# Peptides against a protein of PDB entry 2C5K, part 64

Target 1, 91 residues: chain A of PDB entry 2C5K
Amino acid sequence: EDPFQQVVKDTKEQLNRINNYITRHNTAGDDDQEEEIQDILKDVEETIVDLDRSIIVMKRDENEDVSGREAQVKNIKQQLDALKLRFDRRI

## One batch from the design tools (peptide; made by RFdiffusion4, then SolubleMPNN)

Design b2_p22_3_s2 (from b2_p22_3, 7 letters changed)
Fold by OpenDDE base, seed 3:
Structure b2_p22_3_s2 (fold): chain B 91 residues (1-91), chain A 22 residues (1-22)
Amino acid sequence: as target 1 above (91 residues)
Amino acid sequence: SEMDKILEERSKKLKEKKNRIP
């Protein structure tokens, strides 16, 4: 499997795990666990930046059709934004 | 490629934290 698809898979798995955590923890609780989730969300944000960069490089250097990859990154961004909203709304 | 290496490291980092979410 190519690195791009592997990263997409790993990112979605992490977002799903965080979503499940939020479902089971509708209120902010253990500070250590909350901080860990925040750190993982930051890692996902940085991962998305690198995914976008990889698409730019493919367009520039390889002249390949990247529409499918752009759609995948868009989907991940939407999932991240929704998850961040749920995470931040907790009291 | 350079980007492949960057993405592989991102994948590794995400996987290392996989079991840290309760």
Scores: peptide ipSAE 0.597, ipTM 0.914, DockQ to the pose 0.780
Fold by OpenDDE base, seed 4:
Structure b2_p22_3_s2 (fold): chain B 91 residues (1-91), chain A 22 residues (1-22)
Amino acid sequence: as target 1 above (91 residues)
Amino acid sequence: SEMDKILEERSKKLKEKKNRIP
């Protein structure tokens, strides 16, 4: 089991769940659910930071090709940005 | 490795909130 790949999977699953939530809740509410979504988005952002750090460490300490992992993180960042845009545009 | 442990903790945290999204 590769911890990096597990985290990537977990992150994408959370983003997908949030995306589905936004689809079902096209207007923003002032409730605990909206706050929870914001908290999870923050957790995802912090997770991405650690994913990037892991790539740096892998490249430095193991001298391995990290291009594949960099592409995965790039994809997650794009997914997060798109989701944040949808979330923030809701009235 | 240290980084693996950090990622494992991140995974754990994400999983703890997996069912918190309605």
Scores: peptide ipSAE 0.597, ipTM 0.914, DockQ to the pose 0.750
Fold by OpenDDE base, seed 1:
Structure b2_p22_3_s2 (fold): chain B 91 residues (1-91), chain A 22 residues (1-22)
Amino acid sequence: as target 1 above (91 residues)
Amino acid sequence: SEMDKILEERSKKLKEKKNRIP
């Protein structure tokens, strides 16, 4: 598997894990765990930046159609945004 | 490529925290 697709997969998996955590923890309780989740969300954000950069480089250097990869990144961003809303609105 | 190396490192970092979410 190419590095781009691997990262996409890993990112979505992390977001799904966080989503499951939120489902089981509707209230913010353990501050240490909450901080860890926030750190992972930051890692995801940084990962998305690198994914976007890779698309730019691919478009520039390889002159390939990047529409598919752009759609994947867009989907991840939407998933992240939805998750952030759930995370932040908890009691 | 350089970009591939960056992405591989990102993947590694994400995987390292895989089991840190209860």
Scores: peptide ipSAE 0.593, ipTM 0.912, DockQ to the pose 0.779
Fold by OpenDDE base, seed 5:
Structure b2_p22_3_s2 (fold): chain B 91 residues (1-91), chain A 22 residues (1-22)
Amino acid sequence: as target 1 above (91 residues)
Amino acid sequence: SEMDKILEERSKKLKEKKNRIP
């Protein structure tokens, strides 16, 4: 698979790990761990920016149909937003 | 390509943090 697909895979894996953590930890209790999760979420946000850029470059330079990749990025964004909401709702 | 290199670095960074969440 190409670098784009690898990044998508890695991003989803991290988001799934965070989701599982939140499920197991409905209350915030470890400040260090909470900060670590925030850092990873930030990395995901930055990764999404680069994914979007890559789509723009592909559309510009290769003039290929990028609808599939756009859908993948959209899905990741939705997953990220959902996780942020769950993370912030914890007492 | 330049963009591919950027994405590869992103993957590397994400993988390095793979085990940071128990």
Scores: peptide ipSAE 0.595, ipTM 0.913, DockQ to the pose 0.870

Design b2_p22_3_s3 (from b2_p22_3, 8 letters changed)
Fold by OpenDDE base, seed 2:
Structure b2_p22_3_s3 (fold): chain B 91 residues (1-91), chain A 22 residues (1-22)
Amino acid sequence: as target 1 above (91 residues)
Amino acid sequence: SEMDKILEERSKKLKELKDRIP
């Protein structure tokens, strides 16, 4: 498996874990766990930036069709945005 | 490639965080 697909898989898995956490913790807490989730979300955001960069490099250096990869990253971004909204809206 | 190395590091980091979410 190529590194791009591995990262996509890892990112989606992490987002799913966070989603499950939010489901089980619908009330925001003031503890270290909440801070850790925010740190992980930041890592996911940075990962998505690198995924985008890899697509740009593939497009410019290899001139390959990247539409499939772009769709995957778009899906992950939508998942992240929805997750961040849920996380921030908790009372 | 350089990007492959970056992505591999990202994958490694994400895997390290795997059990950080209860």
Scores: peptide ipSAE 0.602, ipTM 0.922, DockQ to the pose 0.832
Fold by OpenDDE base, seed 4:
Parts: C-alpha cells; sequence; structure tokens
Structure b2_p22_3_s3 (fold): chain B 91 residues (1-91), chain A 22 residues (1-22)
C-alpha cells in the first residue's frame, strides 16, 4: 500500500462528499453543519500541504521522479479551489 | 518512513471525518 496514493484517494472522496453537500444545500446557513464543512475543508488543505511535503522529501531523499505525483496534487488543488468557490459564493 | 507515517495519520483523520458530512 502506497500511503501517498491512499491519501490522494481519501482527499478526493472528501471533496466529492463536500461537493454533494453543496449541491443539496445551495443556500448557506449559519449553523453547526456549515461550520463543520468549513473545518473539513481546512483539514483537506492541511492534507494537501503534507502531500506536497511528501513529494519534496521523495525528490530530496530518494531522488525519484515525482512528476506524476505533482500532477495528482495539482489536480486536487484545482478541485479544492473550485469547491471553495462554490461554497463561499452561496447566499 | 516519517513522511509515510504522517500521510497514514492524514488518511486516518480523513476517514474519521467522512461521516461528519451529511
Amino acid sequence: as target 1 above (91 residues)
Amino acid sequence: SEMDKILEERSKKLKELKDRIP
């Protein structure tokens, strides 16, 4: 099992779940649920930071080709940014 | 490795949080 790939998978699943939540809740609320979603988004952001760190470590310590992993992280960042935009623009 | 352990913890946390999204 590759921990990096597992985290990538888990991150994408979380983003998809949040996306589904936004679809079902197109109007922003001021309740505990909205706050929970915000907290999870922050957790995803922190996860992406660690994914980036792992790539740096792999390149530095193992001298492996990291281009594939960099592309994966880039894709996740784009997905997160799009999701944050949808979440924040709700009224 | 140390980084692998960090990622494993991240995975664990994400899995714990999944049920918090209705």
Scores: peptide ipSAE 0.605, ipTM 0.922, DockQ to the pose 0.816
Fold by OpenDDE base, seed 5:
Structure b2_p22_3_s3 (fold): chain B 91 residues (1-91), chain A 22 residues (1-22)
Amino acid sequence: as target 1 above (91 residues)
Amino acid sequence: SEMDKILEERSKKLKELKDRIP
């Protein structure tokens, strides 16, 4: 497994953990834990940026079909956006 | 490669953050 796939796997696992947290905490709190979740979401965003960069590099240097990797990143972005929405819509 | 190293560091960081989500 290459580093790209490892990151994808780790990112998805992290998003799943956040999803579970949101499910268990349907009411928004005003504590350090909520801020920590926001920070982790930000880290995921930065990770996605690097994933996109890696695809650009691969396309440039190896001239390989990157459609599969692009689809993976797209899926992660969709998951992230959905989680952000769920997180922010909590009352 | 340089990009691989960056991604490896990202994986490491994500794993470190794992325990920060209860």
Scores: peptide ipSAE 0.601, ipTM 0.922, DockQ to the pose 0.825
Fold by OpenDDE base, seed 1:
Structure b2_p22_3_s3 (fold): chain B 91 residues (1-91), chain A 22 residues (1-22)
Amino acid sequence: as target 1 above (91 residues)
Amino acid sequence: SEMDKILEERSKKLKELKDRIP
């Protein structure tokens, strides 16, 4: 599998794991664990930045149609935003 | 490519962090 698709897959998997954590932990009672989740979310954000950069480079250097990859990244961003909202609004 | 290497490292890091999400 190409690196881009692998990262997309890994990113979605991480977001799903965090979403499952939120489901099981509707109360933010463990500050250390909550901070760890925040750190992982930051890593996901940085990963998305690199995905965007890769699309820019591919479009520039290879003149390929990147619409498919752009749609994938857009979907991940939407998933991340929804997850952040859910994470932050917990009691 | 350079970008592929960056993405591979990102993938590696994400996998390493998997078990940090209980």
Scores: peptide ipSAE 0.601, ipTM 0.921, DockQ to the pose 0.845

Design b2_p22_3_s4 (from b2_p22_3, 7 letters changed)
Fold by OpenDDE base, seed 5:
Structure b2_p22_3_s4 (fold): chain B 91 residues (1-91), chain A 22 residues (1-22)
Amino acid sequence: as target 1 above (91 residues)
Amino acid sequence: SEMDEILKERSEELKKKKNRIP
């Protein structure tokens, strides 16, 4: 497994954990916990930036088909956006 | 590669926060 796939896996695992948290906490809870979730979401955002950069580098330096990797990153972005929406809708 | 090292660092960062979600 290459570093890209490892990061994708780790990112999806974090997003799944956040999803489970939101499911269990339909209302805003402890402020410290909410802030921690926000921090992790920000970390995921930064990770996605690096994933995109890695695809650009691969396209440039190796001239390989990156469609599969682009699809993976797109999926992660969609999952992140959905979770942000769910997180923010909580009362 | 440089990019691989960056991604490895990201993985480690995510892993450090693995248990931070209740």
Scores: peptide ipSAE 0.481, ipTM 0.888, DockQ to the pose 0.808
Fold by OpenDDE base, seed 1:
Structure b2_p22_3_s4 (fold): chain B 91 residues (1-91), chain A 22 residues (1-22)
Amino acid sequence: as target 1 above (91 residues)
Amino acid sequence: SEMDEILKERSEELKKKKNRIP
């Protein structure tokens, strides 16, 4: 598997895990756990930055069609945004 | 490529915290 697809998969998996956590914890609980989730969300954000950079490099250096990869990253961003809303609006 | 190495590192970082989500 190519590194880009591996990272996409890993990112979506992390977001799904966080989503499951939120489902089980409708209220903010242990501050340490909440902070850990926030740290992971930040890691996801940084990962998305690198994914975008990789697309730019691929478009520049390889002159390949990147529309598919752009769509994947867009989907991850949408998933992240939705998750952040759920996380932040908890009681 | 350089970018591939960066992505691999990101993947490893994400995996390190894989089991840290309760």
Scores: peptide ipSAE 0.483, ipTM 0.888, DockQ to the pose 0.776
Fold by OpenDDE base, seed 4:
Structure b2_p22_3_s4 (fold): chain B 91 residues (1-91), chain A 22 residues (1-22)
Amino acid sequence: as target 1 above (91 residues)
Amino acid sequence: SEMDEILKERSEELKKKKNRIP
């Protein structure tokens, strides 16, 4: 089991769940559910920071090719940015 | 490795909240 790949999977699953929530809730509410989504988005952001750090460590300490992992993180960042845009644009 | 442990912790944190999204 590769911890990096597990985290990537977990992150994408969370983003997909949030995306589905936004689809079902096209208008923003002032309730605990909206706050929870915001908290999870922050968790995802923090996770991405750690994913980037792990790539740096691999490159530094193990001298491994990290291009594949960099592409995965880039994809997650793009997904997060798109999701945040959808979330924030709701009225 | 230390970084692996950090990632495992992140995974656990995400898993704690996976069912909190309505």
Scores: peptide ipSAE 0.486, ipTM 0.889, DockQ to the pose 0.763
Fold by OpenDDE base, seed 3:
Structure b2_p22_3_s4 (fold): chain B 91 residues (1-91), chain A 22 residues (1-22)
Amino acid sequence: as target 1 above (91 residues)
Amino acid sequence: SEMDEILKERSEELKKKKNRIP
């Protein structure tokens, strides 16, 4: 499988799991669990940086059409931003 | 490619933590 598509899939799966966690935990709870979620959100953020870098490299070195990949990354960024907002608003 | 290897590593990192979300 294309490494880019695999990462996109894995990232979306993690975001969905975090979304489910937030739904079940509408208030901030156990500090260890909250810290784990924060760490995973950071991992997703760093993954998105690498996805963007891969697109830049494709444009520069391979001269391929990357519009589809750019749209996928944009969607993931929107999902991440929404989850961060939900996570941070909890009391 | 270099980027392919970086992305593969990211995939592995995410997979290692997939069962750590309660």
Scores: peptide ipSAE 0.488, ipTM 0.890, DockQ to the pose 0.775

Design b2_p22_4_s1 (from b2_p22_4, 11 letters changed)
Fold by OpenDDE base, seed 5:
Structure b2_p22_4_s1 (fold): chain B 91 residues (1-91), chain A 22 residues (1-22)
Amino acid sequence: as target 1 above (91 residues)
Amino acid sequence: SELEELQKRLREKVEELRKATE
């Protein structure tokens, strides 16, 4: 079983949770929760790198159609960027 | 294979992410 889809699902769920947190916390804090969010966002960035590499290898070595997976990763990147913008705008 | 190693890494990522996900 290829874990790609599970990673995508879990990543999106995590980003959604953070987005909801930001909605409830419109001002930046200086506590453990804010630091945890920063750590999660960094982990998501690294996860996206791994997802992209997986797609590259599948395209190259397995000769598979990866357009759907590329769209999924693109969506996650957009979600991450939007979330980072919201997170950083807070004062 | 490289793909198998990447899949292993992704499985590890699942475990990390599930700490705060359903």
Scores: peptide ipSAE 0.326, ipTM 0.831, DockQ to the pose 0.099
Fold by OpenDDE base, seed 3:
Structure b2_p22_4_s1 (fold): chain B 91 residues (1-91), chain A 22 residues (1-22)
Amino acid sequence: as target 1 above (91 residues)
Amino acid sequence: SELEELQKRLREKVEELRKATE
């Protein structure tokens, strides 16, 4: 089975969890939860790189229609960027 | 193939992203 859609789903779910955490914690903390969120955000960034790479290979080597997948990754990138802004701007 | 290797990596990422799953 192609894991692309599962990764997209799990990525969005993690970003939503972090967004909910930020809503409950509008002031930046210095605890294990804050550090875990930083780690998850980095994992998401690396995952997006892998998603993009898979799309590039599908276009180049498999001659597959990737328009839908490109749109999904674009949406995740926008969600991540917005979340990072919220996370980093907390006082 | 390169795609197969990337797909394997993505499968591994599923577990990495499930760090705070209820």
Scores: peptide ipSAE 0.330, ipTM 0.826, DockQ to the pose 0.096
Fold by OpenDDE base, seed 1:
Structure b2_p22_4_s1 (fold): chain B 91 residues (1-91), chain A 22 residues (1-22)
Amino acid sequence: as target 1 above (91 residues)
Amino acid sequence: SELEELQKRLREKVEELRKATE
């Protein structure tokens, strides 16, 4: 089974959960939940690298059309960047 | 293959990202 789509789905769900947390917590904290969010964001960044690598290999070795997957990764990157801005600018 | 190795890592990422959430 190809796990690419599951990873995309789970990544977006995690980012959405964090975004909802930020909405409920407009002030930056220094507790376990804030640290957990930072850890998840780091995991997402590393996951995006692996998603990109898989696309590169599919283009090179499998000669597959990866346009859809490239668009999905682009969307995740945009979502991550927007979330980081919200997270970092909290008072 | 390299792709299979990457897919294995992606499967591991699912569990890493899920943490204790639904």
Scores: peptide ipSAE 0.328, ipTM 0.824, DockQ to the pose 0.098
Fold by OpenDDE base, seed 4:
Structure b2_p22_4_s1 (fold): chain B 91 residues (1-91), chain A 22 residues (1-22)
Amino acid sequence: as target 1 above (91 residues)
Amino acid sequence: SELEELQKRLREKVEELRKATE
């Protein structure tokens, strides 16, 4: 198993779960689920840093083509940004 | 190597992201 691809997959799945939650809960709450989502979003942000770093190191030290991985991370960042906007806009 | 350490960290991130789901 490629750890990079596994993280990408799991990250997108988590973001999808949160997106579905927001759809079902269009009003911001003050419960454990809301707090857990905030924690997950923070973890995703930190994970993206690690994904980017792995790309940089692989490109530098392994001389590998990273264009595909860069596109994947870009997609995750876009998904995260859209989700954060939805999450934060809720009343 | 640095890449191997990063890959190890990424593997650990899987558990962090999954949390109580899946």
Scores: peptide ipSAE 0.328, ipTM 0.827, DockQ to the pose 0.097

Design b2_p22_4_s2 (from b2_p22_4, 10 letters changed)
Fold by OpenDDE base, seed 4:
Structure b2_p22_4_s2 (fold): chain B 91 residues (1-91), chain A 22 residues (1-22)
Amino acid sequence: as target 1 above (91 residues)
Amino acid sequence: SELEEQQKRLRERVEELRKATE
């Protein structure tokens, strides 16, 4: 499988898991699970940087159509932003 | 190539993400 698609899949799965956690835990806690989620969100942000870098190189050096990959990254960014909003607004 | 470098980085990222997922 294309490493790009593998990363996209794994990233979305991580975000879905966090979203499910927030659904079950609508109040902010002060435990290891909350800290772990913060760490995963940071990892996802770094992952998005790596995905964007790969698109830039592919667009520049391979002259391939990257519109599909750009759309996938955009979707992940939107999912991340929505999740961060849900996570941070919890009382 | 730079493309190979980026693909390597993505493969490394997969391993990092999988530390907390199935």
Scores: peptide ipSAE 0.386, ipTM 0.851, DockQ to the pose 0.098
Fold by OpenDDE base, seed 1:
Structure b2_p22_4_s2 (fold): chain B 91 residues (1-91), chain A 22 residues (1-22)
Amino acid sequence: as target 1 above (91 residues)
Amino acid sequence: SELEEQQKRLRERVEELRKATE
């Protein structure tokens, strides 16, 4: 099992769940669900930091090709940014 | 090793992310 790939998968699943929620709830609310989403988004941001750290260590200590992993993290960052935009724009 | 430590941290992240879902 590759923990890096597991994290990537679970992170994307979380973002997709939030995206689906936003689709069903186009107006912002002040309830537990909205607060939970805020918490998850923060967790995703912290997760991305950990993914980047992992890549740095692999590149430095193992001298492995990390281009694929860097691309995956970049994709997650793009997905996160797009989701934040949708979430914040809701009235 | 530091790599193992980073991998452990990632596994912990998986657990944290899953707490908010099924």
Scores: peptide ipSAE 0.386, ipTM 0.849, DockQ to the pose 0.097
Fold by OpenDDE base, seed 5:
Structure b2_p22_4_s2 (fold): chain B 91 residues (1-91), chain A 22 residues (1-22)
Amino acid sequence: as target 1 above (91 residues)
Amino acid sequence: SELEEQQKRLRERVEELRKATE
């Protein structure tokens, strides 16, 4: 597979892992794990920037249909935002 | 090409995300 799809897959898996962690830890209190999650979320944000850049280049230089890839990135952004909401709403 | 450079960046990003997991 191409690196774009690999990144999408790995990103979604990471977000799912964090989402499951939040489910098991509905209250904040483990500073070490909380900090690690915050670092991963930041990495995901930077990854989304890189995904968007690759789409821009594909559309511009290759004139390729990027609708599918745009939808994938949109889905990741929505998943990230939902996760951030859950993460921040914890007591 | 720029596309190849973006792909290289994404490959590097995979390692950042995995953080010795998966």
Scores: peptide ipSAE 0.385, ipTM 0.849, DockQ to the pose 0.098
Fold by OpenDDE base, seed 3:
Structure b2_p22_4_s2 (fold): chain B 91 residues (1-91), chain A 22 residues (1-22)
Amino acid sequence: as target 1 above (91 residues)
Amino acid sequence: SELEEQQKRLRERVEELRKATE
């Protein structure tokens, strides 16, 4: 069983939850929820590294077509970058 | 194998992503 798609799905769900939180909390705070979001964002960054490593192995060792998976990771990176910008620019 | 190790890492990452969620 390859958990790649499960990770992609869970990552996107986390990013969407955080995006919705930012929409409801447009002012930066210093509470447990803000700290939790920071931790999740860090987890997502580390997850992307693991996804990339998985793709590298598939391409190098398994000689499989990874174009679709590369596109998925690219999309997640773009979503993360946009979310981090929104999160960090709050007053 | 390297692939098995990466798959294990991804499974562990799922648990980390879910730790603060439903």
Scores: peptide ipSAE 0.385, ipTM 0.848, DockQ to the pose 0.097

Design b2_p22_4_s4 (from b2_p22_4, 10 letters changed)
Fold by OpenDDE base, seed 1:
Parts: C-alpha cells; sequence; structure tokens
Structure b2_p22_4_s4 (fold): chain B 91 residues (1-91), chain A 22 residues (1-22)
C-alpha cells in the first residue's frame, strides 16, 4: 500500500463523515461529539503538513513529477476549508 | 464511535507516511 494514497483516502473519508455529522447537527454545541470534531479537524490540518512534506522529499530525492500528488493535497485543502466554513456557520 | 475509529485509522496511516518520508 502506498502510504501517501492511504493518507489521502483516510483524510477525505474523515472529512466526509464530519460533513454528514454537521448535516445532522446544525446547532453548535448540541452534541457531545463537538469537541471530537474540532480535534479531528486539527488532526487533518497537521496531516496536510505531513502530506506536503512527503511531496517535497519525493521531488528532492527522486526527482519525480509530483504534480498529481500536489493536486490531491490541494483538493483536500479545499474540502477542509469548505467544511470549516460550514462548521463555523452553524446556528 | 465511527469518528473515533476513523481518527485512529488516520493517525496510523499518517505515522506510516512519516516513517516513509526522509
Amino acid sequence: as target 1 above (91 residues)
Amino acid sequence: SELEELQKRLRESVEKLRKATE
């Protein structure tokens, strides 16, 4: 298994599940999982840092075209930003 | 919970990525 692709997959799945949670809980603080969601979002932010680091190392050491992986990370960042916006605007 | 299991999975996969990164 490619560690990079596994992380991408796990990250997107986590974000999707949080998005579904927000759909069911549109009132901030009305569920015991609120703090857990915030913790997970922080984990995702740190995960993105690790993904970017792996790309830098790959480009440096293997001189490979990393444009595909960069696009994947960009997509995750966009998904995270959209989710944060939705989470913060809950009533 | 499902969220906790996914969080654990993500942390495990990230650790594997970190170890593979020089």
Scores: peptide ipSAE 0.662, ipTM 0.935, DockQ to the pose 0.840
Fold by OpenDDE base, seed 2:
Structure b2_p22_4_s4 (fold): chain B 91 residues (1-91), chain A 22 residues (1-22)
Amino acid sequence: as target 1 above (91 residues)
Amino acid sequence: SELEELQKRLRESVEKLRKATE
């Protein structure tokens, strides 16, 4: 199993679940899971750092084409940013 | 909760990635 792909999968699933949570809880301050969501979003930010580090190591040590992995990380960053915006704009 | 379970899963997969990156 490729640990990079597993992390990508788990990250996207986490973000999707949070997005679904926001859909069901579209008002801020009305649920005790909000602090947990904020913690998870910080975890995702750190996860992106770890994904980028792994790509750097691949470029350096494996001499393989990492364009696909870079695109995956970019997509996760975009998904995270969109989710943050949605989360912060709740009323 | 589901969020907590997924958070745990993500942390575990990240740890595997970290070890593979070392």
Scores: peptide ipSAE 0.665, ipTM 0.937, DockQ to the pose 0.854
Fold by OpenDDE base, seed 3:
Structure b2_p22_4_s4 (fold): chain B 91 residues (1-91), chain A 22 residues (1-22)
Amino acid sequence: as target 1 above (91 residues)
Amino acid sequence: SELEELQKRLRESVEKLRKATE
């Protein structure tokens, strides 16, 4: 088991679920899960920090090629930013 | 709820990653 890949998988699943939620709730305050969504988004932000830290350690201590992992984290950041924008644009 | 289950899963996997990170 690779903890990094498991986190990547779980993060994307969480973001996809939130994306589906936004699709079904296009107006702010439409559901009592609004606060929970905001909490999850903060969890994802902190998760990205942990992913980046693991890459830094891998690069520094193991001197391994981390380009692939960096690309994965970049993709997650882009997905998060897109969701934040979509979430904030709801009226 | 589905959101809570996914959040719990993510927190568990992150904890494993943290422990694996020096």
Scores: peptide ipSAE 0.664, ipTM 0.936, DockQ to the pose 0.837
Fold by OpenDDE base, seed 4:
Structure b2_p22_4_s4 (fold): chain B 91 residues (1-91), chain A 22 residues (1-22)
Amino acid sequence: as target 1 above (91 residues)
Amino acid sequence: SELEELQKRLRESVEKLRKATE
């Protein structure tokens, strides 16, 4: 089991579910999970920091090619940014 | 809720990653 890939998978799943939630709740504060969504988004931001740290360690200690993992993290960052935009633009 | 379960799963996987990160 690769912890990095598991985190990537779980992060993207979480973001996808939030995206679906926003689709169903396009008005800010219209249900009880608004605060939970905000909390999860903060968790994802911290998760990205942890992913980046793991890449730094892999590059430092293992001297492995990290290009693939960097691309994965970049994709997650883009997904998070898009989701935050949708979330923040709700009225 | 589903969101909370996914959040828990993510936190658990992140903890494993953290432990694997020196």
Scores: peptide ipSAE 0.663, ipTM 0.935, DockQ to the pose 0.826; fails the geometry check

